# Ledger of designs, part 85: peptides against a protein of PDB entry 5T59

Target 1, 112 residues: chain A of PDB entry 5T59
Amino acid sequence: TTPTMQSTSLLTEHLGYPPISLVDDIINAVNEIMYKCTNAMEKYLMQRNIIGKKDFSDEIKIGTAKLESLLENSVDKNFDKLELYVLRNILSIPSDLLEENRFRLLHHEKLV
Target 2, 90 residues: chain B of PDB entry 5T59
Amino acid sequence: EHIRFQRLVQVCNKALEESIRKLQSWEKIHECFPNYGQTREGIENLTVCQQQVIKLWSNLSRVEFDAIFHERSIEEKLNQLDDLINKARS

## One batch from the design tools (peptide; made by RFdiffusion4, then SolubleMPNN)

Design b2_p18_7_s2 (from b2_p18_7, 8 letters changed)
Fold by OpenDDE base, seed 3:
Structure b2_p18_7_s2 (fold): chain B 112 residues (1-112), chain C 90 residues (1-90), chain A 18 residues (1-18)
Amino acid sequence: as target 1 above (112 residues)
Amino acid sequence: as target 2 above (90 residues)
Amino acid sequence: SLKEKKEKILKEFEEELA
């Protein structure tokens, strides 16, 4: 099921921030890590770009770019699934608790 | 009783593992460096680089995700959510 | 700090590769 506006409001009140903010933090973090990894790989190989009398700098640049693209595609795919799962199954309110009386109860529990 | 935070950790680990899977393939790495990888030294460099970058991926993600979870107090909040739901259904 | 931890991890990576 898709999160409702009511669920989002309740969770925002409970968490102190919108549920999507957590997902955004996670996605931003993995993107940063991804580029740090690919950059580190490129730097390492570029320091070892000459084998014998041949310079492999161009091949290294192209190759690392291909790996970066491959990793980007995988990250996008898997963390899109993560976002969907977290928002639907983890940061979610069961339908029975979205009833008027249950809604008031949750609000009351926070205030008491 | 408390299940949501455990699930969050699990799905994060799964996403990280699946994301790095193709870089764990030597064949995929070698395909990106067809001529460099035909040299002895090139193979050695690629092997070390592959191994260490995967470790870097794992270590950085662990530190960063733990920091996020702490800053967002997500374990406590999810446990409280579980408790509220269980209480309402009891 | 988080920044220091990240830097340490990166340095260890470079040292292990060297």
Scores: peptide ipSAE 0.261, ipTM 0.926, DockQ to the pose 0.966
Fold by OpenDDE base, seed 1:
Structure b2_p18_7_s2 (fold): chain B 112 residues (1-112), chain C 90 residues (1-90), chain A 18 residues (1-18)
Amino acid sequence: as target 1 above (112 residues)
Amino acid sequence: as target 2 above (90 residues)
Amino acid sequence: SLKEKKEKILKEFEEELA
């Protein structure tokens, strides 16, 4: 089921941070890694841009840009799926724990 | 008993694997460099580049994700969550 | 709907993990 405000509050208390913060960290990290990879690719090829008497700099720039776009689209798609899965299936509280009596248990465990 | 952290690791690995899949295709790489890839030296450069980028992707993601998991204490927190759920159901 | 789209995405992803 879709996460509720109550679940978010309880998980925030348990984690010490909102569940979405973990996902944000993951997504920010993969984005940084992605651009490091594409930048490395471009630099590597630009250092090897001349073959014989022909300069392939323009083709390399266009080609690496295409690969970057391709990777961006794939990262976006797959990590959107990840976000949804994590928030719904991993960082989730079963309905039975959302009952008042079970809610007390969560608070008790935190205080003890 | 503890299942949530394992699932987190699995879904992260899956997302990373699927994200880099197209770069693992030589055909896709070559399509982006049609003239450069017609030269012997160009093919060699692209081959090395492809291998290095994939390794970089794998290594950076492992290091960074492990750092995040540690900073957020997520394994411990998810294990505790599993324990709470199991206790409540017992 | 947006809800249906999200559900579809989630199901597809879960199937891939299985």
Scores: peptide ipSAE 0.085, ipTM 0.908, DockQ to the pose 0.020
Fold by OpenDDE base, seed 2:
Structure b2_p18_7_s2 (fold): chain B 112 residues (1-112), chain C 90 residues (1-90), chain A 18 residues (1-18)
Amino acid sequence: as target 1 above (112 residues)
Amino acid sequence: as target 2 above (90 residues)
Amino acid sequence: SLKEKKEKILKEFEEELA
């Protein structure tokens, strides 16, 4: 079920880039979004850190850090699964196309 | 006919939805702010913050992922891949 | 542009939270 070197080469030729590059873009994007979300949350709450006569700044910092960790863990798990699924089931070439005659067909289609 | 790009979009949406699930839990949010969340004003602030962060997550991810898909021409490439596979099996 | 869209979304977020 793991992509072969041949599959990777053929897909790279077809896509114009290695299949893993798409996954990398997706993962990098979600990581950036994740930190933007947690940073925004912290900033919002820190602007509202005083209720009555009590300063909750320390609790807010700790709490937002905990939420960030929770989100990080969830993102890592879910997008690891995504990576495997995409590379194995979406950006994949069936075994019947990994024969000499089929390889010729793929190359021929590109040249035509 | 063309199924791979649809699957890509679906799996991305699923990963995004599952990733944000914990932040959608009020209980999880409140647990992170045990004393702050004991105040009326604190609860109000957390509620607004939670709702807006979830919206931010959804909106940013939509824009970013669409941009990636466009830059990588992935819909066209996956459709072509489907066509090649179907042709080879015909 | 993507950058402009992101900035707009962030601004809207800040405004809604304010």
Scores: peptide ipSAE 0.252, ipTM 0.926, DockQ to the pose 0.972
Fold by OpenDDE base, seed 4:
Structure b2_p18_7_s2 (fold): chain B 112 residues (1-112), chain C 90 residues (1-90), chain A 18 residues (1-18)
Amino acid sequence: as target 1 above (112 residues)
Amino acid sequence: as target 2 above (90 residues)
Amino acid sequence: SLKEKKEKILKEFEEELA
């Protein structure tokens, strides 16, 4: 099920930040890591672009770009799944707690 | 009793593992460098790159994700959420 | 710090590849 506005509000109050903020941090982090990895690989190979008498610079650039794209697609796919899972199953409030009486309980717990 | 944070860690690890899966394939790496990978030196260079990039991926992700979890106090918050849910159901 | 840890990891990576 898709998170409701009510659950988002309650979780935001509980966490001190919107649930999506955690996911954003994770996704931003992995994207940064991804580009650092591909950049490092490209730099390493470009320093070793000449084998014998042949210059492989063009192939290296194309190849690393392909790997980057491959990794980007995989990251996007898997972390989209992660986002859905986290927001729906981890940072979620069961429907029984969204009832009025349970809602008061959550607020009461915060105040006590 | 506390399950949400464990699930968060698990799903993060799974996403990281699945994301790097293609780079763990030597065949995929070699396909990107068909001529370069036909040379002895090229193979050696690609092998080192593959190994070290995977290591870099793992190490950076561990450090970054742990930092995020700490900064967001997510373990504590998720444990509290578990407790609240369990209490409400009891 | 986090930045220092990241930089260390990156440097180690570069050194191992060098």
Scores: peptide ipSAE 0.266, ipTM 0.927, DockQ to the pose 0.935

Design b2_p18_7_s3 (from b2_p18_7, 8 letters changed)
Fold by OpenDDE base, seed 4:
Structure b2_p18_7_s3 (fold): chain B 112 residues (1-112), chain C 90 residues (1-90), chain A 18 residues (1-18)
Amino acid sequence: as target 1 above (112 residues)
Amino acid sequence: as target 2 above (90 residues)
Amino acid sequence: SLEEKIKEIMEEFEKELE
């Protein structure tokens, strides 16, 4: 089920931030990590770019770029799934808590 | 009783694991460096690089995600959410 | 700090690749 506006509002109040903000933090982090990994690969290989009489610098640059693209595509795919799962199944409020009386209970618990 | 935070950790780990899957394939790595990987030294370099980057991926993700979870107090908040839901159902 | 931990991890990585 897709999160409702009411659910988002309640969760925002409960968390102190919108649910999507957590997902954004996670996605931003993994993207940064991805870049660090691919950059590390390129640097390592570029330090070892000459074997014998051959300079493989161009091949290394192209190859690492290809790997970065592969990783990026995989990250996008898997973390899109993660986003949906988190927002629908983890950061979600069951319908029984969305009733008026239950809504007040949530506010009451916050104030007490 | 408290299940949401555990699920969050699990789905994060799964996404991280699946994301790095292709990089764990030697065949895919080698395909990106067809000539470099034909040399003995090249193969050695690629092997070491592959192994260490996978470790780097794991270590960085652990530290970064733990920091996010802490900053967002997500374990506490999700536990509270579980408690509220359970209370509502009782 | 987080920054220090990340730096440490990166440094360890570089050492392992030497």
Scores: peptide ipSAE 0.225, ipTM 0.925, DockQ to the pose 0.869
Fold by OpenDDE base, seed 3:
Structure b2_p18_7_s3 (fold): chain B 112 residues (1-112), chain C 90 residues (1-90), chain A 18 residues (1-18)
Amino acid sequence: as target 1 above (112 residues)
Amino acid sequence: as target 2 above (90 residues)
Amino acid sequence: SLEEKIKEIMEEFEKELE
């Protein structure tokens, strides 16, 4: 099910922030981690770019870039799924709580 | 009784595990370095690098995701949400 | 202390790759 405006408003009030903000934090974090990993790999290999008499610097740069692209694609795919799941199934309010009487209950419980 | 935070942790772990799966493949790593990986030293370097990068991925994600969850108080908020839903249905 | 933890992890990574 797709989140409604009402659900988003209620969850924002409950959380103190919009539900999407949590997802944004997670996605931003994994992107940062991804680039740290690929950067570390490139640096390590570039320190070991000479094998025998051959310089593999160009191959290392190209290869690391390919790995980065591979990770980017995987991260995008899997965390898009994560975003949908979190917003639809975790940070969601059941339809029965969206009724007027249940809506009032939510506000009442918050104030007590 | 409290299920939402557990689900959040599970889906995060799943996304992280699936995202790093390609790097866990030696074939994929070697494919990116076809000539470098034909040398003994190259294979050794790639092997060590692959293993440590995967560990780095896991450790960084654990630390940073835990920090996010703490800063957003998400466990407490999700537990409260579960309680509200359960109470409304009782 | 998040930055410190990250720094520690990165340093350990570099040591293990040496």
Scores: peptide ipSAE 0.092, ipTM 0.917, DockQ to the pose 0.976
Fold by OpenDDE base, seed 5:
Parts: C-alpha cells; sequence; structure tokens
Structure b2_p18_7_s3 (fold): chain B 112 residues (1-112), chain C 90 residues (1-90), chain A 18 residues (1-18)
C-alpha cells in the first residue's frame, strides 16, 4: 500500500529528511551516471569515426543516441520499481507501530 | 536483526544490473551501428567501448551511491528503525 | 572527496580506452 501521511511524518522525523529525498538522490545520481556513460561512448567512437576512406560520424551519433534511449527506458523502468519498493518495504512503518501506544514510543525514543 | 539496509543495497544493485542489461548485449550494440560494425576495426572499437562503459557504469554507481548513503546516514537510520520496530513488538 | 573519486574513475576509463 501507499505510505500514509502519518508514516511519512514519523519517518521524516526519524531520518531528518523525507523518505522520498533518498530516492530522489538515487534517481538523480543514476541519471547523471547514465549521461556520463553514453557521452563517454560517443566521444570514444567519434575519435575513431573514420575507417578506411569512410566517415561513420553520422552513424555513430545516431547509434549512440539510440543506445542512450534504450538505457534511459531501462533506468526509468527499474528505478520506478526501486522507488516503490523502497518506500513501501524499506522506509516503512509496520501497522502495529502506527497504533497510538506504539506511536508514542517512537516519539519517546527521539526525545531520549 | 538489521535487515532494511541490506535490502536497500540489494534492490539498488538489482536496479543497476537490470538497467545495464541491454548494453551488455552485443547484438543490441551492433544493431545501433550496423555499417560501422561490419568492419573489423569497428567491431574492435565497439567491443572495447562496450566493456569499458559497463565498468564505468559499475564504478560510478558504487561511488555515487555510497556517497548518498553516507550523506543520508541511511545505514544507521535503518538499523535504528529495525531496533525500534523490534522493541515495539517485544 | 566525491569529486576527486569521480575524476579518478573517469581518468581510468580514458586510459583503458587508449
Amino acid sequence: as target 1 above (112 residues)
Amino acid sequence: as target 2 above (90 residues)
Amino acid sequence: SLEEKIKEIMEEFEKELE
């Protein structure tokens, strides 16, 4: 199930930041890494764009762009799943802790 | 006892591995460079490039994700969360 | 630092592609 506002508030207090912030950092990082990888590939191949008497520059640019698109689609798919899993199963509070008596325990531990 | 951080690491690794799967396919790489890949030199260049990009992906992700986990103190926080849950259930 | 580590990784990449 989707995290409740109560869970989000409690976790934010515990973590010092909203749970989604961690996921955002991860996703932003992988996107940056993805760009660096595809850019590096393009640069490497563009330095080797001429074979014999033929210039493959256009094919290299198009091909690298296609690979970037494939990678982007895969990243989006897999890290969307990651986001859902992390927020629901890792950064989550079990239902028994959402009861009033258990809720107070979390606050008490923070104050001690 | 402490399971949440381990799960986080596992799911991150899985997402990274699955994301790079297409680039690990030589067939997919070659399809993007159909004429370039018909030359001996082209095949050699693509082979080296593919191998090194995969390594770059792995190394960058390790460094970046470790930095995130450190900055967010997530291992400590998740361990504490596990402890709180266990305490509440005892 | 993180920036230094990233730079190192990128440099190693360039060397291996030579």
Scores: peptide ipSAE 0.218, ipTM 0.924, DockQ to the pose 0.970
Fold by OpenDDE base, seed 2:
Structure b2_p18_7_s3 (fold): chain B 112 residues (1-112), chain C 90 residues (1-90), chain A 18 residues (1-18)
Amino acid sequence: as target 1 above (112 residues)
Amino acid sequence: as target 2 above (90 residues)
Amino acid sequence: SLEEKIKEIMEEFEKELE
């Protein structure tokens, strides 16, 4: 289920930041890592672009671009799943605790 | 008792492992360099590159994610959340 | 620091690719 506004507010108060901010940090980090990896691969191969007097620069550029695309697609897919899982199952408050009495208890415990 | 942070680490590792899966396939790598990979030297270069990029992926992700978890104090916060939930149910 | 660790990892990567 999708997190409620109340759940988000309570978690934001508890964490000191909105739950989505953690996910954003993770996704931004993996994207940065991804491009560092693909860039490193391209640079390495471009330094070794000539074999037997044949220049493979164009093939290397196209090939690394294809690999980057494959990696991008996989990252997008898997970290979209991660986002949903984290927000629904990790950074979540059980529905029974969102009832009036339990909600007050949780809020009170935070303030005391 | 404390389960949420462990789950966070597990799901992050799973996402990272699944994301790099295609780059771990030699067939996928070779398909992107059909002529380059027909040369002995090209195969050697691709092999080294593939291995090192996978290591780079693993090492960078470990360092970066640990930094995020630390800056966000997420282990402590998730443990506290577990405790609050358990207390409320007792 | 984080930046130093990242730099170290990148340097090790470059060395291994030499």
Scores: peptide ipSAE 0.232, ipTM 0.927, DockQ to the pose 0.968

Design b2_p18_7_s4 (from b2_p18_7, 9 letters changed)
Fold by OpenDDE base, seed 3:
Structure b2_p18_7_s4 (fold): chain B 112 residues (1-112), chain C 90 residues (1-90), chain A 18 residues (1-18)
Amino acid sequence: as target 1 above (112 residues)
Amino acid sequence: as target 2 above (90 residues)
Amino acid sequence: SLEEKKNKILEEMEKEFE
């Protein structure tokens, strides 16, 4: 089921922020972590770029870039699914609570 | 009774695990460094790098996500939401 | 020891995540 404007409004009131804000925080965090990881890999390997008499710096740079792209694709795919699931199934209000009487109940409980 | 926060943690862990899955493949790592990985020292370096990066991925994500959950008070809010829904249906 | 070496490597790599 797709979130409605009414559901979003009610959840925003309950949470103190729009539901999408939580998802944004999560996605921004994982993206930051992703680039830190790939940067760490590159630096670690670049400190070990000489094996024998051969310099593997170019291969390391290209290889790390490929891994970064691979990780980016996986993160995008899996966290798009996460976003959809969270907004539809976790940060959601059942249809029976969207009725007028249930809407009033939500406000009443908040004020008590 | 309270199920939403548990589900949130589960889907976050699943997304993190699935995202790092390809880096857990030695074959994928080696493919990115075909000549470097043909040397003994190169293999050793790649092995250590792979293992430590995966651990750091897990540890850093745990710390950052827990911080987000705390800052957003999401466990409390989701528990309250569960309670409201259960009360309305009783 | 191998464990000490591992910990040292981890410590160095963790600096990249600060």
Scores: peptide ipSAE 0.040, ipTM 0.904, DockQ to the pose 0.078
Fold by OpenDDE base, seed 5:
Structure b2_p18_7_s4 (fold): chain B 112 residues (1-112), chain C 90 residues (1-90), chain A 18 residues (1-18)
Amino acid sequence: as target 1 above (112 residues)
Amino acid sequence: as target 2 above (90 residues)
Amino acid sequence: SLEEKKNKILEEMEKEFE
């Protein structure tokens, strides 16, 4: 199930930041890495664009763009799953702790 | 006892591994460079490029994710969360 | 030799990430 507002509040208090912030950091990082990798690949091949008397620059540009698209689609798919899993199963509060008497325990531990 | 951080690491690794899966396929790489890959030199260049990109992907992700985990103190926080849950159930 | 070449290539590619 989707995390409740109460769970989010409690976790935010515990973490010092909203749970989604961690996921955002991860996703932003992998996106940056993705584009750096594809850019590096393009530059590497563009430095080797001429074989014999033929210039493959156009093919290299198109090919690297295709690979970038493939990688981008895969990243989006897999890290969407990651986001869901992390928020539901890792950064989550069990139902037995979502009772009024259990909320006090979390606050108490923070104060001690 | 402490399981949440381990799960986080596992799911991150899985996402990274699955994301790079297509680039690990030589067939997929070659399909993107049909004429370039018909030359000996082209094949050699693509082969080295593929290998190095995968390594860069792995190395950069390790460094960046570790930095995130450190900055967010997530291991400590998740361990504490596990402890709180266990305490509440005792 | 091949390993050395690969390392050099990696180094050059890593410059794109600096």
Scores: peptide ipSAE 0.058, ipTM 0.907, DockQ to the pose 0.079
Fold by OpenDDE base, seed 1:
Structure b2_p18_7_s4 (fold): chain B 112 residues (1-112), chain C 90 residues (1-90), chain A 18 residues (1-18)
Amino acid sequence: as target 1 above (112 residues)
Amino acid sequence: as target 2 above (90 residues)
Amino acid sequence: SLEEKKNKILEEMEKEFE
């Protein structure tokens, strides 16, 4: 079920922020963590780029870039699913609560 | 009774686990460094790197997500939402 | 604080990557 404008408004009032803001925080956080991880990996290996008489700098750069790409794709895929699930199944209001009588209840609970 | 926050935690953990799954594969790591990984020192370096990256991923995500949940008061808000729904259905 | 924990984790991990 797709979220409605009404449910979004009610949830925004309840949460104090739009539901999408929580998802945005989560996605922004994982992206930051992702690049910190890949950057650390690259730096670690680049500090150890010479083994014997051979310089593996080019291979390390290409390899870490490939891993970063794989991780990016996986993060995008899985957290897109997360976004849909959260907005549709967690941060959602059942249809029975969208009725006028139930709508008043939500407002009443907030004001009391 | 209170189920929404538990579900949020579960789906976050699942997304994090599935996202890092490929990096948990030694074969996948080695494939990205075919010549480097043929050396003893290279294997050692890659092994340490893989272990530390996964650890960093897990630790940072736990800290950051807990911070977000706290800042957004999401456990309390979701529990309240569950209560409202249950009350409305009673 | 959570921010302090974050910084501590990063610091420890960076040391291990040195």
Scores: peptide ipSAE 0.131, ipTM 0.916, DockQ to the pose 0.725
Fold by OpenDDE base, seed 2:
Structure b2_p18_7_s4 (fold): chain B 112 residues (1-112), chain C 90 residues (1-90), chain A 18 residues (1-18)
Amino acid sequence: as target 1 above (112 residues)
Amino acid sequence: as target 2 above (90 residues)
Amino acid sequence: SLEEKKNKILEEMEKEFE
């Protein structure tokens, strides 16, 4: 079930920030980590690009780019799933709490 | 009683593990460096590189995600959410 | 701090790539 506007508003009030902001932080962090990893890999191999008088620089650049692409695709896929799961199953309000009387209860608890 | 934060940690770990899975495959690594990986020295370099990347991935993600969770106070907020839901259903 | 720990870990790991 897709989160409703009402649910988002209530969660924003509870959290102090929109639920999507947490997901954004997570995704931004993993992207940063991803590029740090691939950059480190490329630099390491480029410092070791010559073996037996043969220069493998071009192959290293192409190979690391391929690995980066593979990692990017996997990160995108898995963290898209994560986003959906978090917003639907973790940062969510059950439908029974979206009833008028339950809404008042949740709001009242926040104010008291 | 409190389940949401545990689930958040679990799904984050799963996403991280699944994301790095292809880099854990030596075959995938070697395929990207077909000629370089035909040399003994190249194999050694790739082996070290693979190991270090996986370690860096794991260590950085742990620290960064813990920082996010702390800054967002998400454990406390999710526990409170669980309590509110349980109270409303009682 | 967590930021300091992050930087320390990153520094140690990057040294292994040198």
Scores: peptide ipSAE 0.133, ipTM 0.916, DockQ to the pose 0.743

Design b2_p18_8_s1 (from b2_p18_8, 7 letters changed)
Fold by OpenDDE base, seed 3:
Parts: structure tokens; sequence; C-alpha cells
Structure b2_p18_8_s1 (fold): chain B 112 residues (1-112), chain C 90 residues (1-90), chain A 18 residues (1-18)
């Protein structure tokens, strides 16, 4: 079930921030981690770019770029699924709590 | 009784594990460095690199995600949400 | 090294959380 405006409003009030903000933090973090990993890989290999009489610098640059792309695609796919799951199943309010009387109850409980 | 935060942790771990799966494949790593990986020294370097990147991925994600969860107080908020839902249904 | 980098980043984040 897709989150409604009412659910978003209630959750925003409860959390102190919109539910999507949590997901954004997670996605931004993993993207940063991803690039740190690929950068570290490139640097490590570039320090070891010469074997014998051959310089593999160009191959290392191309290879690390390919791995980065591979990781990017996987991150995008899996964290898109994560976003959907979190917003629909974790940061969600059951329909019975979206009724007027339950809406008031949620607000009242917060104030107490 | 409290299930939402546990689910959040589980889905995060799953996404992280699935995302790094391709880099856990030696075949995929070697394909990106076909000539470099034909040398003994190159294989050794790639092996170390692969292992260390996976460790870096795991450790950084743990620290960063824990920081996010703390900053957003998400465990407490999700527990409260569970309690509210359970109370409303009882 | 990768190990040193990880340790440094972990240390920095732990300090921020404390």
Amino acid sequence: as target 1 above (112 residues)
Amino acid sequence: as target 2 above (90 residues)
Amino acid sequence: SFEKEVEEIIKEREEELS
C-alpha cells in the first residue's frame, strides 16, 4: 500500500521529520561509502601499478571505473527496494489508525 | 511487541549485503583487470584489495547507519509507533 | 592502509556521536 498524505503528516509529527528524510540519509550515506571504497581501491592499485616492466595504470583506472559502475547499479537497485519497503511497511500507519477517532488518539498520546 | 526497528535493521543489512555481492565475486574482479590479473603479483594485489574493500564497506556502513539511527532517534520512535498501534488494536 | 583508514573513520564518527 502506498503511503497517503495523512500517513505522512502523522508520521512527520511523530518522528519530528518526514519519513523520507530517514531514507535520504541512508541512501546518501551508502553512496558516500561506495565512492570511498572505490577511491580506496583505485589508490591502492595505483600504488602498485608497475609489475615488472609493464605499467598497468590505464587498465587500473578503467577497471576501477567498471567496478564502480557495477557497484552503483547494485546500490541503486537494492536501496530502491529498501526505500519502498521502509516507507510502506516500517514507517506506515495501519488504516484503522487513520480514522478520525484514532487520529485524535495519536495526537493525544503525543501530548501526554 | 516491538518489531519495526528490527525490520529496519534487517532490511538495511540485506540491502548492504546484496549491494556488495558482485564485488565478492573473484571472477567479476578479475574481469575488470584482465592483464593485471594474469600476473602473480597482480593477483596478490587484487586479492588483498578485494578483501579490504569488503571490510571497509562493512565497517563504514555499520558506523554510518548507527549514527543515522541515533541522530534520528529511530529505535525509540519506531517502538513508540508499535506501542500506539498495539494499544489501538487492544 | 585500508585498516588504518577504517580505524580513523570509525574513531571520527564515534567522537561525533559521543
Scores: peptide ipSAE 0.128, ipTM 0.916, DockQ to the pose 0.476
Fold by OpenDDE base, seed 5:
Structure b2_p18_8_s1 (fold): chain B 112 residues (1-112), chain C 90 residues (1-90), chain A 18 residues (1-18)
Amino acid sequence: as target 1 above (112 residues)
Amino acid sequence: as target 2 above (90 residues)
Amino acid sequence: SFEKEVEEIIKEREEELS
């Protein structure tokens, strides 16, 4: 189920930040890593762009771009799934604890 | 007793592994460089490049994700959440 | 070059976390 406003508020209080912030950090990090990987690949191959008398620079640039696109699509797909799983199953509060009596307990535990 | 942080690590690893899977395919790599990969030197360069990219992906993700987890104190917070839930149910 | 880059990044992150 989709996280409720109540659960988000409680988790934000517990974590010190909104749950989505963790996911954002993860996604931003993997995007940065992805770019670094593809950039490094292009640079490595561009240092080796001449074989015999033929210059493969254009093919290398196009090929690297294709791989980047492929990786980007895969990252997007898999980390969208990650986001849903984390927010629904890890950074979540069971429904039984969202009841009135359990809600008070969560606040009490923080204060003690 | 503490299960949430373990699940977080598992799902992160799964996402990373699935994301890089297509680049682990030599066929996919070669398809992007059809003429370059027809040369001996080209094949050698692509082979090294593929291996290094995968290693870079793995190492960078480990370092960056660990840093995020530390900065967000997520292991401690998730353990506390587990404890809180267990206490509330007792 | 890849290995060198990884080593540099690891070093930087470790310094930030220490």
Scores: peptide ipSAE 0.131, ipTM 0.916, DockQ to the pose 0.416
Fold by OpenDDE base, seed 4:
Structure b2_p18_8_s1 (fold): chain B 112 residues (1-112), chain C 90 residues (1-90), chain A 18 residues (1-18)
Amino acid sequence: as target 1 above (112 residues)
Amino acid sequence: as target 2 above (90 residues)
Amino acid sequence: SFEKEVEEIIKEREEELS
């Protein structure tokens, strides 16, 4: 089930921020981590680019880029699933709480 | 009683684990460095990279995600949400 | 070494977040 506008509004009020903001933080963080990982690898290998009088700089750059792409694709896939799961199953309000009386209850609890 | 935050942590860990899975394959690593990986030193260097990247991935994600959860007060908020839902159903 | 670099990165991030 897709989150409703009402659910989003209620959750935004409850959280103090839109539910999607949490997901955005998570995704931004993992992307940053991904870059740091691949950058560290490239730097490490580029410091060791010459072996047996052969310069492997080009191969290292290309290879690291390939690994980054591989990781990026996997991150995109898995965190898209995460986004859907979080928004639909974790940051969600059951239909019974979306009724008028229950809606007022949530609002009342905030005010009390 | 409180289940949502636990599920959040679980799904985050799952996504992180699945994302790094291909880098755990030596074959995938070696394929990216076909000539470099034919040298003894190259193999050693790639092995170190593979191991340390996985560690960096795991450690940074732990630190960063914990920070996010703290900044967003998500455990408290999700617990409150669970309580509200349970109260509504009682 | 790579290990030292990794440790430094982690340390820096922890300091920034603290």
Scores: peptide ipSAE 0.142, ipTM 0.917, DockQ to the pose 0.839
Fold by OpenDDE base, seed 1:
Structure b2_p18_8_s1 (fold): chain B 112 residues (1-112), chain C 90 residues (1-90), chain A 18 residues (1-18)
Amino acid sequence: as target 1 above (112 residues)
Amino acid sequence: as target 2 above (90 residues)
Amino acid sequence: SFEKEVEEIIKEREEELS
């Protein structure tokens, strides 16, 4: 089920931040980690680019770029799924709690 | 009783594992460095690189995600949410 | 090295959380 505006508002009040902010933090973190990994890989191999009399710098750059693209695609795919799952199934409020009587309960619990 | 935070950790771990899976394939790594990987030294370098990248990925993700969860107090908030839901249904 | 980089990042994050 798709999150409602009401659910988002209630969760924002409960969390102290919009639910999407948590997902944004996670996605931003994994992207940063991803590029740190690929950058480290490139640097490591570029320090070892000459074997015998051959310079493999160009191949290393191209190969690392290919792996980066592969990783980017996989990260995008899997963390898009994560975003949907988190927002729909974890950071969600059941419909029965969105009723007026239950809404008041949630509000009351926060204020007390 | 408290299930939401466990699910969050689980789905994060799954996403991380699935994202790095292709880099865990030696064949995939070797395909990106066809000539470099034909040398003994190249194979050794790629092997070390692959292992260290996966290690870096795992360690960084653990530290960073734990930091996010702490900064957002998400375990506490999700536990409270579970409690509210259970209370409302009782 | 990869290991040194990891150690540095872990140290920094632990300090931030303390």
Scores: peptide ipSAE 0.126, ipTM 0.916, DockQ to the pose 0.451

